# Ledger of designs, part 110: peptides against a protein of PDB entry 7SID

Target 1, 151 residues: chain A of PDB entry 7SID
Amino acid sequence: LHMYLMLLKELPGEEYPLPMEDVLELLKPLSNVCSLYRRDQDVCKTILNHVLHVVKNLGQSNMDSENTRDAQGQFLTVIGAFWHLTKERKYIFSVRMALVNCLKTLLEADPYSKWAILNVMGKDFPVNEVFTQFLADNHHQVRMLAAESIN

## One batch from the design tools (peptide; made by RFdiffusion4, then SolubleMPNN)

Design b2_p25_1_s3 (from b2_p25_1, 12 letters changed)
Fold by OpenDDE base, seed 4:
Structure b2_p25_1_s3 (fold): chain B 151 residues (1-151), chain A 25 residues (1-25)
Amino acid sequence: as target 1 above (151 residues)
Amino acid sequence: SVLERQLEVLKEFDEELYKKYLEAL
């Protein structure tokens, strides 16, 4: 786990995007890692913070690429799961903050949610719509972060 | 049960795989 998280942390940003193949390799175990540690707030926060780099890479890739679609799908599955559990009030504010940052970064890459759509329990939720729901978060810092990101 | 807990976790982070497992049960 720790090694994996460190790898995620060391991913290059938007200025130096990774080949999508490499992104895919990093994303492959992510869902499993998240599922194993879904109740560990610190691990979840760490994961969400580190996958920001992945979002940046996804935003710089050709959306028509099979690898890109696959990477997007895997990533959105993870985000969707975090979103779902957030709706079920399973995460503390710091995790929600990290999730908002992920969503913010997604919106920067895909402002109109063309591909950034969360599928949760068979229903599609555009990230831009999901994001605005955090304006009503119970924690003031989460609300403020969401509000800041919209403008 | 352990299986139920595992399925619950799977449901959250891999819904497609979760559905496949449910179909097999």
Scores: peptide ipSAE 0.025, ipTM 0.474, DockQ to the pose 0.113
Fold by OpenDDE base, seed 3:
Structure b2_p25_1_s3 (fold): chain B 151 residues (1-151), chain A 25 residues (1-25)
Amino acid sequence: as target 1 above (151 residues)
Amino acid sequence: SVLERQLEVLKEFDEELYKKYLEAL
């Protein structure tokens, strides 16, 4: 586990804009990794923090390409899984804060959730509606972060 | 082992990085 986290930190792309093809390649194993470590709070937090650059890349890229749509879909699947487990109260506040930051970045790129829609268990959840629920989070820091992210 | 599984996941991210770590182990 700790070895994986070390490896993750060595992956390229965090400080550089990535071509969409590279983003797609990085996203391919992500769902599997998240599944394996879904119960590890530290790993989940680290993953969410490290995928922020991916979100930024998705928001800045041309959304008309097939690779972009594919990358969006794969990323939203991962975020949807984190959201689902959050609703089941499986994550501590620090993980939820990291998730809020991801959602914030998505909303900056798509404030009306035209494409940023989570599909969880066959049901669609627009990210703007998902984000609003964090305004009522049980932890004060999560509520504050969510409130600061409005606008 | 857990390490082997983690390395296989890394291989899917970056083949070159995967090889570097294999050589270092």
Scores: peptide ipSAE 0.018, ipTM 0.356, DockQ to the pose 0.028
Fold by OpenDDE base, seed 2:
Structure b2_p25_1_s3 (fold): chain B 151 residues (1-151), chain A 25 residues (1-25)
Amino acid sequence: as target 1 above (151 residues)
Amino acid sequence: SVLERQLEVLKEFDEELYKKYLEAL
């Protein structure tokens, strides 16, 4: 876990996106890691903060390749799981704030949620629709962060 | 350097991917 988190932290930013093949390799263990530590708020927050680099890489890639679609799918599965558990009130505000940042970054890359769609329990939820729900979050800091992201 | 640190972490995480990067540099 430690080495994986360090790897995610040290990923290059938007200036030099990784090849999609490398993004896929990094995403492969992510679902398993998230599943194992889904009850650990600190680990979840850390993961969400670090995967911002993955979102940035996905947003800078060609969207018509099979690898891109695969990477997007794997990533959205993870985000969908976090969203699902958020709806079940399993995460504290700091984790929700980290999730909002991920959703914000997704919307910057895909403002109309053409590909950024969360599938949870067989139902599709466009990220733009999901994002607006955080404007009504119970915690003031989450609401403020969501509002700042719109303006 | 930043690249050296990234490669070091990558080596510990995924040896095969690390080798691919070395070949590409």
Scores: peptide ipSAE 0.018, ipTM 0.374, DockQ to the pose 0.023
Fold by OpenDDE base, seed 1:
Structure b2_p25_1_s3 (fold): chain B 151 residues (1-151), chain A 25 residues (1-25)
Amino acid sequence: as target 1 above (151 residues)
Amino acid sequence: SVLERQLEVLKEFDEELYKKYLEAL
């Protein structure tokens, strides 16, 4: 876990995107890692904070490539899982804050939710619609972060 | 069972893979 989280943390930013092949390799174990620690709030927060780098890389990739679609799908599966558990009130505010930041970054890369669509339990949820729901979050800091993130 | 618990976790984080496992059972 530590090595994997360190790898995610040290990913290059938006200006120096990784090859999509490398992004795919990084995403492969992500769902398994998240599933193992889904009830550990601190680990979930850390994961969500570190995957921001992945979002930045995905946003700078060729949107028409099969590898890009594959990487986007794998990533959105993980984000969708976090969103689903958030709706079930499984995460504290600090984890929700980290999720909002991920959603914000997704919207920066895809403002119209052309590809940023969460599929949860067989239903599609565009990230822009998901993001709006955090404006009514029970915690004031989450609401404030969501409000400040609106373009 | 242990398998049922693992499948439940998988369903949360990778629904497509979960479906593949169900079809294989």
Scores: peptide ipSAE 0.024, ipTM 0.472, DockQ to the pose 0.115

Design b2_p25_1_s4 (from b2_p25_1, 10 letters changed)
Fold by OpenDDE base, seed 2:
Structure b2_p25_1_s4 (fold): chain B 151 residues (1-151), chain A 25 residues (1-25)
Amino acid sequence: as target 1 above (151 residues)
Amino acid sequence: SVEERRRKVLEEFDPELYEEELKAL
């Protein structure tokens, strides 16, 4: 875990998007790591904060490549899982804050949710629609963060 | 498939919740 998190943390130092092959290699263990630590709020928060840089890389890549679609799919699956568990009240506000930041970054890359679509339990949820739900979050800081992201 | 992988990830995150939701469908 620590080695993987260190690798994720190093991404902010990159001025240019990583090759998609490198992004895919980074994403491969992500779902497993999230699954193992799904009940650890602090670890989940840290992961979500670090994957913000992955979103930035995905948004700047060629959209027509198979590798890009695969990387987007893998990433969106993880985000979808976090969102799903959030709806089931499994995460505290600080984790939800981190998730909102991820969704915000996705919206910056894809404002109309052309590819940023969460598939959860066989249903599709465009990120722009998912994001608006956080405007009604129970915690005021989450609501404020969501509101600020729209403007 | 991509859909199968998505399902597996959700199951791994919370298998009990996933089973409960499937029963509710």
Scores: peptide ipSAE 0.024, ipTM 0.530, DockQ to the pose 0.399
Fold by OpenDDE base, seed 5:
Structure b2_p25_1_s4 (fold): chain B 151 residues (1-151), chain A 25 residues (1-25)
Amino acid sequence: as target 1 above (151 residues)
Amino acid sequence: SVEERRRKVLEEFDPELYEEELKAL
């Protein structure tokens, strides 16, 4: 876990995107790590904070390649799962804050949600529409963070 | 397909969620 988190933390941002092949390699263990620690709030928060850099890399890549679509799909599945569990009230506010930041970063990379679409339970949810649900979050800081994305 | 790969990722992430989604298909 610690090694993987370090890799995520040290991932170059949008100013220096990784080759998509490297992004894919980083994404491969992500679902397993998230699954293993899905009930650990602190670990989930840390993971979500670190995967912000993955979003930046995805946004700077060639969106027409199969590898890009694959990477996007894998990443969005994980984010979608976090979002789904959030809706199920499985995560505390700090994890929700981290998730909202991920979603905000996705919108920065894809403002029109061309590819930033969460698929949960066979239904598509454009990321730009997801924030509206966080506007009604029970925690004031989450609401405020979500509201920033609407402006 | 991309969707098949996404389902696999979901299965690895949260088997319970995967089962729920599978029921919806």
Scores: peptide ipSAE 0.029, ipTM 0.545, DockQ to the pose 0.882
Fold by OpenDDE base, seed 1:
Structure b2_p25_1_s4 (fold): chain B 151 residues (1-151), chain A 25 residues (1-25)
Amino acid sequence: as target 1 above (151 residues)
Amino acid sequence: SVEERRRKVLEEFDPELYEEELKAL
């Protein structure tokens, strides 16, 4: 786990994106790691903070490639799962803040939610629509973060 | 398909949610 998280943390920024093939390899273990620790609030927070670097790489890729769609789909499914569990009140405020940061980064990469769409229970939820829901979060710090993140 | 791949990832992440999604299909 530690080594995997370090790899996520040390990904290069938007100026030097990884090849999509490398991104796909990095994403492969992600769902399993999240599944193992989905009930651990601290680990979930750490994972969400580290995957911010993955979003930066996804946003700089060719949208027309099958590999890009595959990588985006895998990543968005994980984010969608975190969001779904958040709606079911399974996560504390610190995890929700980390999720908001992920959503903010997604919107920076895709302001019009062309590809940043969460699919949960067979329904599509554009990230810009999902993001606005956190403006009404029960915790004041989450609301403030959401408000400050509006671009 | 992309949707099928997403479903597989969901199965690994949250099996309970995956089962609920299958019932909705």
Scores: peptide ipSAE 0.030, ipTM 0.558, DockQ to the pose 0.859
Fold by OpenDDE base, seed 4:
Structure b2_p25_1_s4 (fold): chain B 151 residues (1-151), chain A 25 residues (1-25)
Amino acid sequence: as target 1 above (151 residues)
Amino acid sequence: SVEERRRKVLEEFDPELYEEELKAL
């Protein structure tokens, strides 16, 4: 786990996006790692913080390529799962904060939600609409972060 | 398809959620 998290953390930022093929390779074990530690709040928070680099890479790629769509799909599935569990109140505020930051970064990369759409329970949720739900979060810091993202 | 791949990832991540989504199809 630690090794994988370090790999995610060391991903280049928006200025130096990785080839999409490399992004796909990094995403391959992500779902398994998230699944294994889905009940560990600290690990989930760390994962969400580190995958911000993945979002930055996805936003700098050709959105029409098959590899890009594949990577986006895999990533959004993971984010969607975190979102779903958040709605079911499975995560503490610090994890929700990290998720909001991921969603904020997604919106920065895709302001018009061309690809940033979460599919949960067969329904599509554009990321820009997801923020509104965090405005009503039980924790004040989460509400504040969500509000800042909208403004 | 992209959706099928996403579903497979979901199955790996959260099997319980996956089962619920299957019921909704």
Scores: peptide ipSAE 0.030, ipTM 0.568, DockQ to the pose 0.854

Design b2_p25_2_s1 (from b2_p25_2, 12 letters changed)
Fold by OpenDDE base, seed 5:
Structure b2_p25_2_s1 (fold): chain B 151 residues (1-151), chain A 25 residues (1-25)
Amino acid sequence: as target 1 above (151 residues)
Amino acid sequence: SEELKKKLEEFYKKVEEEVEKFLSE
């Protein structure tokens, strides 16, 4: 499984639209994969870098469809888990950079966090509020990346 | 590209299969 995850690095960094049904199918195993390798910084970075296009796909889709809501929920669950572990200082700066990029893309699609809400441990955290916390990140590059979104 | 889409789908298919195997063990 680890070897398969590392194959993500061999895929082109090109962005392309996918049907929502395909997005949903791709997201289904992702939570389990992330859970299995949550402590592997390189794997987490790779995953986050390659789910950026999924965020854009969600933003381009009709949010009223059941499949879109389902895909949205699946994705937000994964992002919420990464954010939660970030709060517990479990991830190095390069992983946090990748997470911030995902959050930036979410905010571009939903600036007011109408649907972009992370549910962690039964509590709701709007992405726009979560994002501001990275302005105070210990690493300068993370702070800079976060600042680019609001300046 | 369509080729990239296919590669991504094939990748996740393999990942899903491996996850299922792991969870079933």
Scores: peptide ipSAE 0.042, ipTM 0.565, DockQ to the pose 0.042
Fold by OpenDDE base, seed 4:
Structure b2_p25_2_s1 (fold): chain B 151 residues (1-151), chain A 25 residues (1-25)
Amino acid sequence: as target 1 above (151 residues)
Amino acid sequence: SEELKKKLEEFYKKVEEEVEKFLSE
């Protein structure tokens, strides 16, 4: 069991909001961690589940803060990578479920995708547009979760 | 709380150290 995964499980829940500077520090190595374990479904699921708390903090922060913009960018890079690999059919349904939850949370914070835009391979994909694609997911639970978020 | 903050800082530090270790190999 990887140390990072163990540590990630110890992250505090929503009851304890994280300051933006801490969020930023967490996100700095995250892209590298995700890259290292991109083929491990359990690790990816765990990462996505725990970064939900980070997403909630991003939506509540001052958008004028440089740290907020930086954190948003770093987070979107990670989500974009997971999205890209999902399109390549690299992840099982449970990982996709976790990704949908992240996207759902992003939409709650930014319903019109003003800042929640995934940049993948130089192209921009608004999260609201990306999210609708999960309504046609091959797994029923993924479709249901996506549908619930639309209402 | 300050205790929670301290634990989080330790967490982030350990994560960064591990990542750096892997990237250096």
Scores: peptide ipSAE 0.034, ipTM 0.564, DockQ to the pose 0.043
Fold by OpenDDE base, seed 3:
Structure b2_p25_2_s1 (fold): chain B 151 residues (1-151), chain A 25 residues (1-25)
Amino acid sequence: as target 1 above (151 residues)
Amino acid sequence: SEELKKKLEEFYKKVEEEVEKFLSE
Protein backbone atom coordinates (compact mmCIF):
# COMPACT_ATOMS: atom_id res chain seq x y z
CA LEU B 1 0.00 0.00 0.00
CA HIS B 2 2.72 2.46 0.92
CA MET B 3 4.43 1.85 -2.40
CA TYR B 4 1.20 2.34 -4.30
CA LEU B 5 0.50 5.66 -2.64
CA MET B 6 4.01 6.80 -3.37
CA LEU B 7 3.68 5.87 -7.03
CA LEU B 8 0.22 7.40 -7.28
CA LYS B 9 1.50 10.80 -6.24
CA GLU B 10 4.31 10.56 -8.77
CA LEU B 11 2.20 9.66 -11.80
CA PRO B 12 3.49 11.57 -14.81
CA GLY B 13 1.39 13.28 -17.44
CA GLU B 14 0.39 11.43 -20.56
CA GLU B 15 2.03 12.46 -23.81
CA TYR B 16 0.75 9.60 -25.95
CA PRO B 17 -2.51 7.69 -25.61
CA LEU B 18 -2.13 4.41 -23.77
CA PRO B 19 -3.43 1.20 -25.31
CA MET B 20 -6.97 0.50 -24.19
CA GLU B 21 -5.81 -2.77 -22.69
CA ASP B 22 -3.51 -0.88 -20.35
CA VAL B 23 -6.23 1.61 -19.46
CA LEU B 24 -8.57 -1.21 -18.55
CA GLU B 25 -6.00 -2.87 -16.32
CA LEU B 26 -5.42 0.39 -14.48
CA LEU B 27 -9.12 0.95 -13.92
CA LYS B 28 -9.89 -2.51 -12.57
CA PRO B 29 -8.56 -1.97 -9.04
CA LEU B 30 -9.31 1.76 -8.96
CA SER B 31 -12.82 1.50 -7.55
CA ASN B 32 -11.54 -0.50 -4.60
CA VAL B 33 -8.76 1.96 -3.93
CA CYS B 34 -11.17 4.88 -4.09
CA SER B 35 -13.50 3.13 -1.68
CA LEU B 36 -10.71 2.56 0.81
CA TYR B 37 -9.66 6.21 0.77
CA ARG B 38 -13.00 7.91 0.13
CA ARG B 39 -12.63 9.92 3.35
CA ASP B 40 -9.13 11.17 2.56
CA GLN B 41 -9.57 14.47 0.71
CA ASP B 42 -5.97 14.70 -0.46
CA VAL B 43 -5.93 11.18 -1.83
CA CYS B 44 -9.25 11.71 -3.60
CA LYS B 45 -8.03 14.94 -5.17
CA THR B 46 -4.85 13.24 -6.33
CA ILE B 47 -6.75 10.32 -7.82
CA LEU B 48 -9.15 12.61 -9.68
CA ASN B 49 -6.30 14.70 -11.04
CA HIS B 50 -4.54 11.62 -12.34
CA VAL B 51 -7.59 9.93 -13.84
CA LEU B 52 -8.11 13.09 -15.87
CA HIS B 53 -5.52 11.71 -18.25
CA VAL B 54 -7.49 8.50 -18.48
CA VAL B 55 -10.62 10.45 -19.37
CA LYS B 56 -8.77 12.19 -22.17
CA ASN B 57 -7.56 8.83 -23.40
CA LEU B 58 -11.06 7.38 -23.40
CA GLY B 59 -12.38 10.39 -25.28
CA GLN B 60 -9.86 9.88 -28.05
CA SER B 61 -10.45 6.14 -28.35
CA ASN B 62 -12.80 4.17 -30.54
CA MET B 63 -15.76 3.22 -28.39
CA ASP B 64 -16.71 0.26 -30.56
CA SER B 65 -14.45 -2.31 -28.93
CA GLU B 66 -15.42 -4.45 -25.97
CA ASN B 67 -12.39 -3.33 -24.01
CA THR B 68 -13.27 0.30 -24.58
CA ARG B 69 -16.80 -0.21 -23.33
CA ASP B 70 -15.51 -2.08 -20.33
CA ALA B 71 -13.00 0.65 -19.51
CA GLN B 72 -15.69 3.25 -20.01
CA GLY B 73 -17.92 1.45 -17.54
CA GLN B 74 -15.19 1.09 -14.96
CA PHE B 75 -14.36 4.77 -15.17
CA LEU B 76 -17.98 5.92 -14.98
CA THR B 77 -18.45 3.81 -11.88
CA VAL B 78 -15.64 5.67 -10.15
CA ILE B 79 -16.86 9.10 -11.26
CA GLY B 80 -20.36 8.20 -10.16
CA ALA B 81 -19.15 7.31 -6.71
CA PHE B 82 -17.31 10.62 -6.34
CA TRP B 83 -20.35 12.53 -7.55
CA HIS B 84 -22.60 10.67 -5.14
CA LEU B 85 -20.42 11.53 -2.18
CA THR B 86 -20.23 15.13 -3.41
CA LYS B 87 -24.01 15.31 -3.25
CA GLU B 88 -23.75 14.08 0.32
CA ARG B 89 -21.40 17.01 1.00
CA LYS B 90 -18.47 14.78 1.82
CA TYR B 91 -15.83 16.59 -0.25
CA ILE B 92 -14.13 19.97 0.04
CA PHE B 93 -14.01 22.41 -2.87
CA SER B 94 -10.63 21.27 -4.17
CA VAL B 95 -11.93 17.75 -4.67
CA ARG B 96 -15.04 19.11 -6.37
CA MET B 97 -12.82 21.18 -8.66
CA ALA B 98 -11.00 18.05 -9.74
CA LEU B 99 -14.28 16.25 -10.32
CA VAL B 100 -15.61 19.12 -12.45
CA ASN B 101 -12.50 18.91 -14.60
CA CYS B 102 -13.18 15.23 -15.18
CA LEU B 103 -16.80 15.92 -16.06
CA LYS B 104 -15.76 18.75 -18.37
CA THR B 105 -13.49 16.41 -20.28
CA LEU B 106 -16.27 13.84 -20.56
CA LEU B 107 -18.64 16.45 -21.97
CA GLU B 108 -16.05 17.53 -24.51
CA ALA B 109 -15.92 13.95 -25.74
CA ASP B 110 -19.66 13.33 -25.42
CA PRO B 111 -21.59 16.62 -25.33
CA TYR B 112 -24.98 14.96 -25.43
CA SER B 113 -24.19 12.24 -22.87
CA LYS B 114 -24.84 9.37 -25.24
CA TRP B 115 -22.48 7.13 -23.30
CA ALA B 116 -21.37 9.42 -20.47
CA ILE B 117 -24.06 8.34 -18.03
CA LEU B 118 -23.53 7.80 -14.32
CA ASN B 119 -25.40 4.93 -12.73
CA VAL B 120 -25.76 5.60 -9.02
CA MET B 121 -28.00 3.63 -6.71
CA GLY B 122 -29.58 1.96 -9.70
CA LYS B 123 -30.52 5.21 -11.45
CA ASP B 124 -29.02 6.78 -14.56
CA PHE B 125 -27.77 10.36 -14.53
CA PRO B 126 -26.49 11.88 -17.77
CA VAL B 127 -23.25 13.77 -17.19
CA ASN B 128 -24.58 16.92 -18.87
CA GLU B 129 -27.37 16.97 -16.31
CA VAL B 130 -24.98 16.25 -13.46
CA PHE B 131 -22.61 18.97 -14.62
CA THR B 132 -25.22 21.75 -14.45
CA GLN B 133 -25.52 21.18 -10.72
CA PHE B 134 -22.02 22.53 -10.22
CA LEU B 135 -23.13 25.88 -11.64
CA ALA B 136 -24.86 26.33 -8.30
CA ASP B 137 -22.00 25.07 -6.14
CA ASN B 138 -21.47 26.86 -2.83
CA HIS B 139 -17.85 27.67 -3.63
CA HIS B 140 -17.22 30.48 -6.12
CA GLN B 141 -14.24 28.81 -7.79
CA VAL B 142 -16.26 25.68 -8.48
CA ARG B 143 -19.06 27.75 -10.01
CA MET B 144 -16.60 29.68 -12.13
CA LEU B 145 -14.89 26.54 -13.37
CA ALA B 146 -18.22 25.00 -14.28
CA ALA B 147 -19.36 28.18 -16.03
CA GLU B 148 -16.24 28.57 -18.15
CA SER B 149 -16.57 24.96 -19.23
CA ILE B 150 -19.82 25.66 -21.07
CA ASN B 151 -18.86 29.05 -22.52
CA SER A 1 8.66 9.98 -28.07
CA GLU A 2 8.30 6.23 -28.19
CA GLU A 3 10.80 5.88 -25.39
CA LEU A 4 8.75 8.13 -23.14
CA LYS A 5 5.64 6.15 -23.97
CA LYS A 6 7.29 2.89 -22.98
CA LYS A 7 8.52 4.34 -19.71
CA LEU A 8 5.05 5.56 -18.91
CA GLU A 9 3.54 2.16 -19.62
CA GLU A 10 6.07 0.46 -17.40
CA PHE A 11 5.29 2.90 -14.62
CA TYR A 12 1.57 2.19 -14.81
CA LYS A 13 2.28 -1.52 -14.79
CA LYS A 14 4.21 -1.18 -11.56
CA VAL A 15 1.36 0.75 -9.99
CA GLU A 16 -1.07 -1.96 -11.00
CA GLU A 17 1.09 -4.66 -9.50
CA GLU A 18 1.35 -2.84 -6.19
CA VAL A 19 -2.40 -2.32 -6.05
CA GLU A 20 -3.02 -5.98 -6.71
CA LYS A 21 -0.63 -6.97 -3.95
CA PHE A 22 -2.41 -4.71 -1.51
CA LEU A 23 -5.87 -5.98 -2.40
CA SER A 24 -4.75 -9.59 -2.08
CA GLU A 25 -3.60 -9.17 1.52
Scores: peptide ipSAE 0.025, ipTM 0.515, DockQ to the pose 0.035
Fold by OpenDDE base, seed 1:
Structure b2_p25_2_s1 (fold): chain B 151 residues (1-151), chain A 25 residues (1-25)
Amino acid sequence: as target 1 above (151 residues)
Amino acid sequence: SEELKKKLEEFYKKVEEEVEKFLSE
């Protein structure tokens, strides 16, 4: 398991447009990885920082393909899990900052939350509604980031 | 870049293999 930690730290932070098929393949193991490290704040922050680039790729893709919907679903599952644990106060502010950045990018791609909907515990939560909750975050930097992200 | 793409693919391939190994235990 130490292998993923090492690999995660070495992931390049460069943005690169990827074909949707490639994005889908990259997302497949992500949920399992996140589950393994859900209690490690540093790892969670690292994961969220890196998946930010994937979000940007998803937002630039054609919404009509089955692969796009599948990739979006895979990604939203991960983000939903992080948000859920955030609501349960499991994450420090730096992790929440990274999550807000992901949510911000999702809103840029889907400002009306047509597809950006988190399904947690069988309930749907549009990202635009989820995002506004961070305006009341306990940490000032999280509130500031959320506020500046509103268009 | 193509190099970045390759690195990411290799990363997730390795991760998937490790996860599968872990889940099989």
Scores: peptide ipSAE 0.038, ipTM 0.568, DockQ to the pose 0.043

Design b2_p25_2_s2 (from b2_p25_2, 8 letters changed)
Fold by OpenDDE base, seed 4:
Structure b2_p25_2_s2 (fold): chain B 151 residues (1-151), chain A 25 residues (1-25)
Amino acid sequence: as target 1 above (151 residues)
Amino acid sequence: SSELEKKLKEQQEKIEKEVQEFLEE
């Protein structure tokens, strides 16, 4: 886990997008890792913070490529899971903060949720609609972060 | 990069193995 997280941390930022093939390789184990540590708040926060690099890369990729769609799908599955557990009040504010940051970055890349759609329990949730729910979050810092994304 | 791919692949394999072992318990 630690080595994996370290790899996530060391990924190039928005200025240096990774090849989509690298993104895919990174995403492959992500779902499993998230599943295993879904109850560990610190690990979840760390994961969400680190995958921001992935979101940035996805936003700069060719949307028409199969690899891009695949990567987007895999990533959205993970985000959807975090969102689902958030609705079930399984995550503390710091994890929700990290999730909001991910959603914010997604919206920057896809403001109209053309591809940024979370599928949870067989139902589709556009990220823009999901994001607005954080404006009413119980924690003030989460609300503030969400509000900052509107302006 | 090729080196990154190799590292990621190795990590994937390790994690998948651990996950599988976890699920079997």
Scores: peptide ipSAE 0.019, ipTM 0.502, DockQ to the pose 0.058
Fold by OpenDDE base, seed 1:
Structure b2_p25_2_s2 (fold): chain B 151 residues (1-151), chain A 25 residues (1-25)
Amino acid sequence: as target 1 above (151 residues)
Amino acid sequence: SSELEKKLKEQQEKIEKEVQEFLEE
């Protein structure tokens, strides 16, 4: 187990929304980390669980700032990558569950996908549209989680 | 809190350092 995975698990819980500057700093290495571990289901699940805190911070921040847009872009790039690999059936249900939780949190902050848009291979996919597809997931727990999030 | 902020910054720096090491391999 790499030191990074241990460090990821040791991230402190939030007491209040993080400053956007800190969020940006946290997001900087994330894309590379995800790329390195893209084939490890357990690591991907762990990453997705921990980035939930980032999503919550993004949703509570000033949405009009340049730093917010930058952070949103970096985060959405990562989520888009996970979504892309999910469409290629590369992830087991537990990873998809974690992804749905991330998407749920995004939609709570942006229910109409004004900024929550995934760009994958040059195409835009609004998160609300992406999320709806999980209602037809092959695994019952994923479908249930998606349904509970909508209603 | 200030303590939380310090911990987060330390974790961020450690993560970035290790990621860079991975990329250089």
Scores: peptide ipSAE 0.023, ipTM 0.468, DockQ to the pose 0.043
Fold by OpenDDE base, seed 3:
Structure b2_p25_2_s2 (fold): chain B 151 residues (1-151), chain A 25 residues (1-25)
Amino acid sequence: as target 1 above (151 residues)
Amino acid sequence: SSELEKKLKEQQEKIEKEVQEFLEE
């Protein structure tokens, strides 16, 4: 786990998008890692903070390629799982903050949620609709972060 | 890059092994 997180942390930023093949290889074990450590708030926060680079890479890539769609799907599955557990009140505010940042970045790339759609338990939830729910979050910092993203 | 891919693949295999062991418990 820790070695994986180190690799995730050292990903290039927005200025240097990764080849989609590298993104796919990075995403392959992610769902399993998230599942194993879903109850560890610190690990979840760390994962969400580091995958921001993945979101930025996906937003800058050609979404018409098969590899891009595959990577997008795998990533959205993970985000959907975090959101689902958030709805069940399983995460502290700091984890929710990190999730909001991920959703914010997705909305910057896809403001109208054309492709940014979370599928949870067989139902589709556009990210823009999911995001607005954080405006009513119980924690003031989460609400503030969400509000900043609207303007 | 080929070097990054190699590192990621190695870590993936390690994680998959750990996951499998966890599921078998």
Scores: peptide ipSAE 0.018, ipTM 0.453, DockQ to the pose 0.057
Fold by OpenDDE base, seed 2:
Structure b2_p25_2_s2 (fold): chain B 151 residues (1-151), chain A 25 residues (1-25)
Amino acid sequence: as target 1 above (151 residues)
Amino acid sequence: SSELEKKLKEQQEKIEKEVQEFLEE
């Protein structure tokens, strides 16, 4: 975990988007790491904060390649898992804040959710629809963050 | 780019091994 978090932390220093092949290599272990620490609020928050830069890389890449679709799929699987557990009230507000930031970045890259679709338990949820649910979050800071992202 | 790919691959392999070992405990 420590090695992975350090890797995620160092990558944000890149001035230019990473090659999609590099993004794929970074994403491959992410699902397992998230699964192992899904009940650790601090780890989840840290992961979500760091993967913001991965989202930015995905949004600036060529969307027509197979590697791009693969990377998008792997990333969306992770985000979907976090959202699913959020719906089950498993995460505190600070984790939800980090998740909203990820969703916001996805919407900047794909405002109409053409590819940004979460598949959870066999059902598809467009990120734009998922995002609007945070406007009604129980915590005021989460609502405010979601609201400012629309303006 | 090639150097970064090498580093990423090496780190990925280490992480995957750690995860696998944890799951087998």
Scores: peptide ipSAE 0.020, ipTM 0.474, DockQ to the pose 0.054

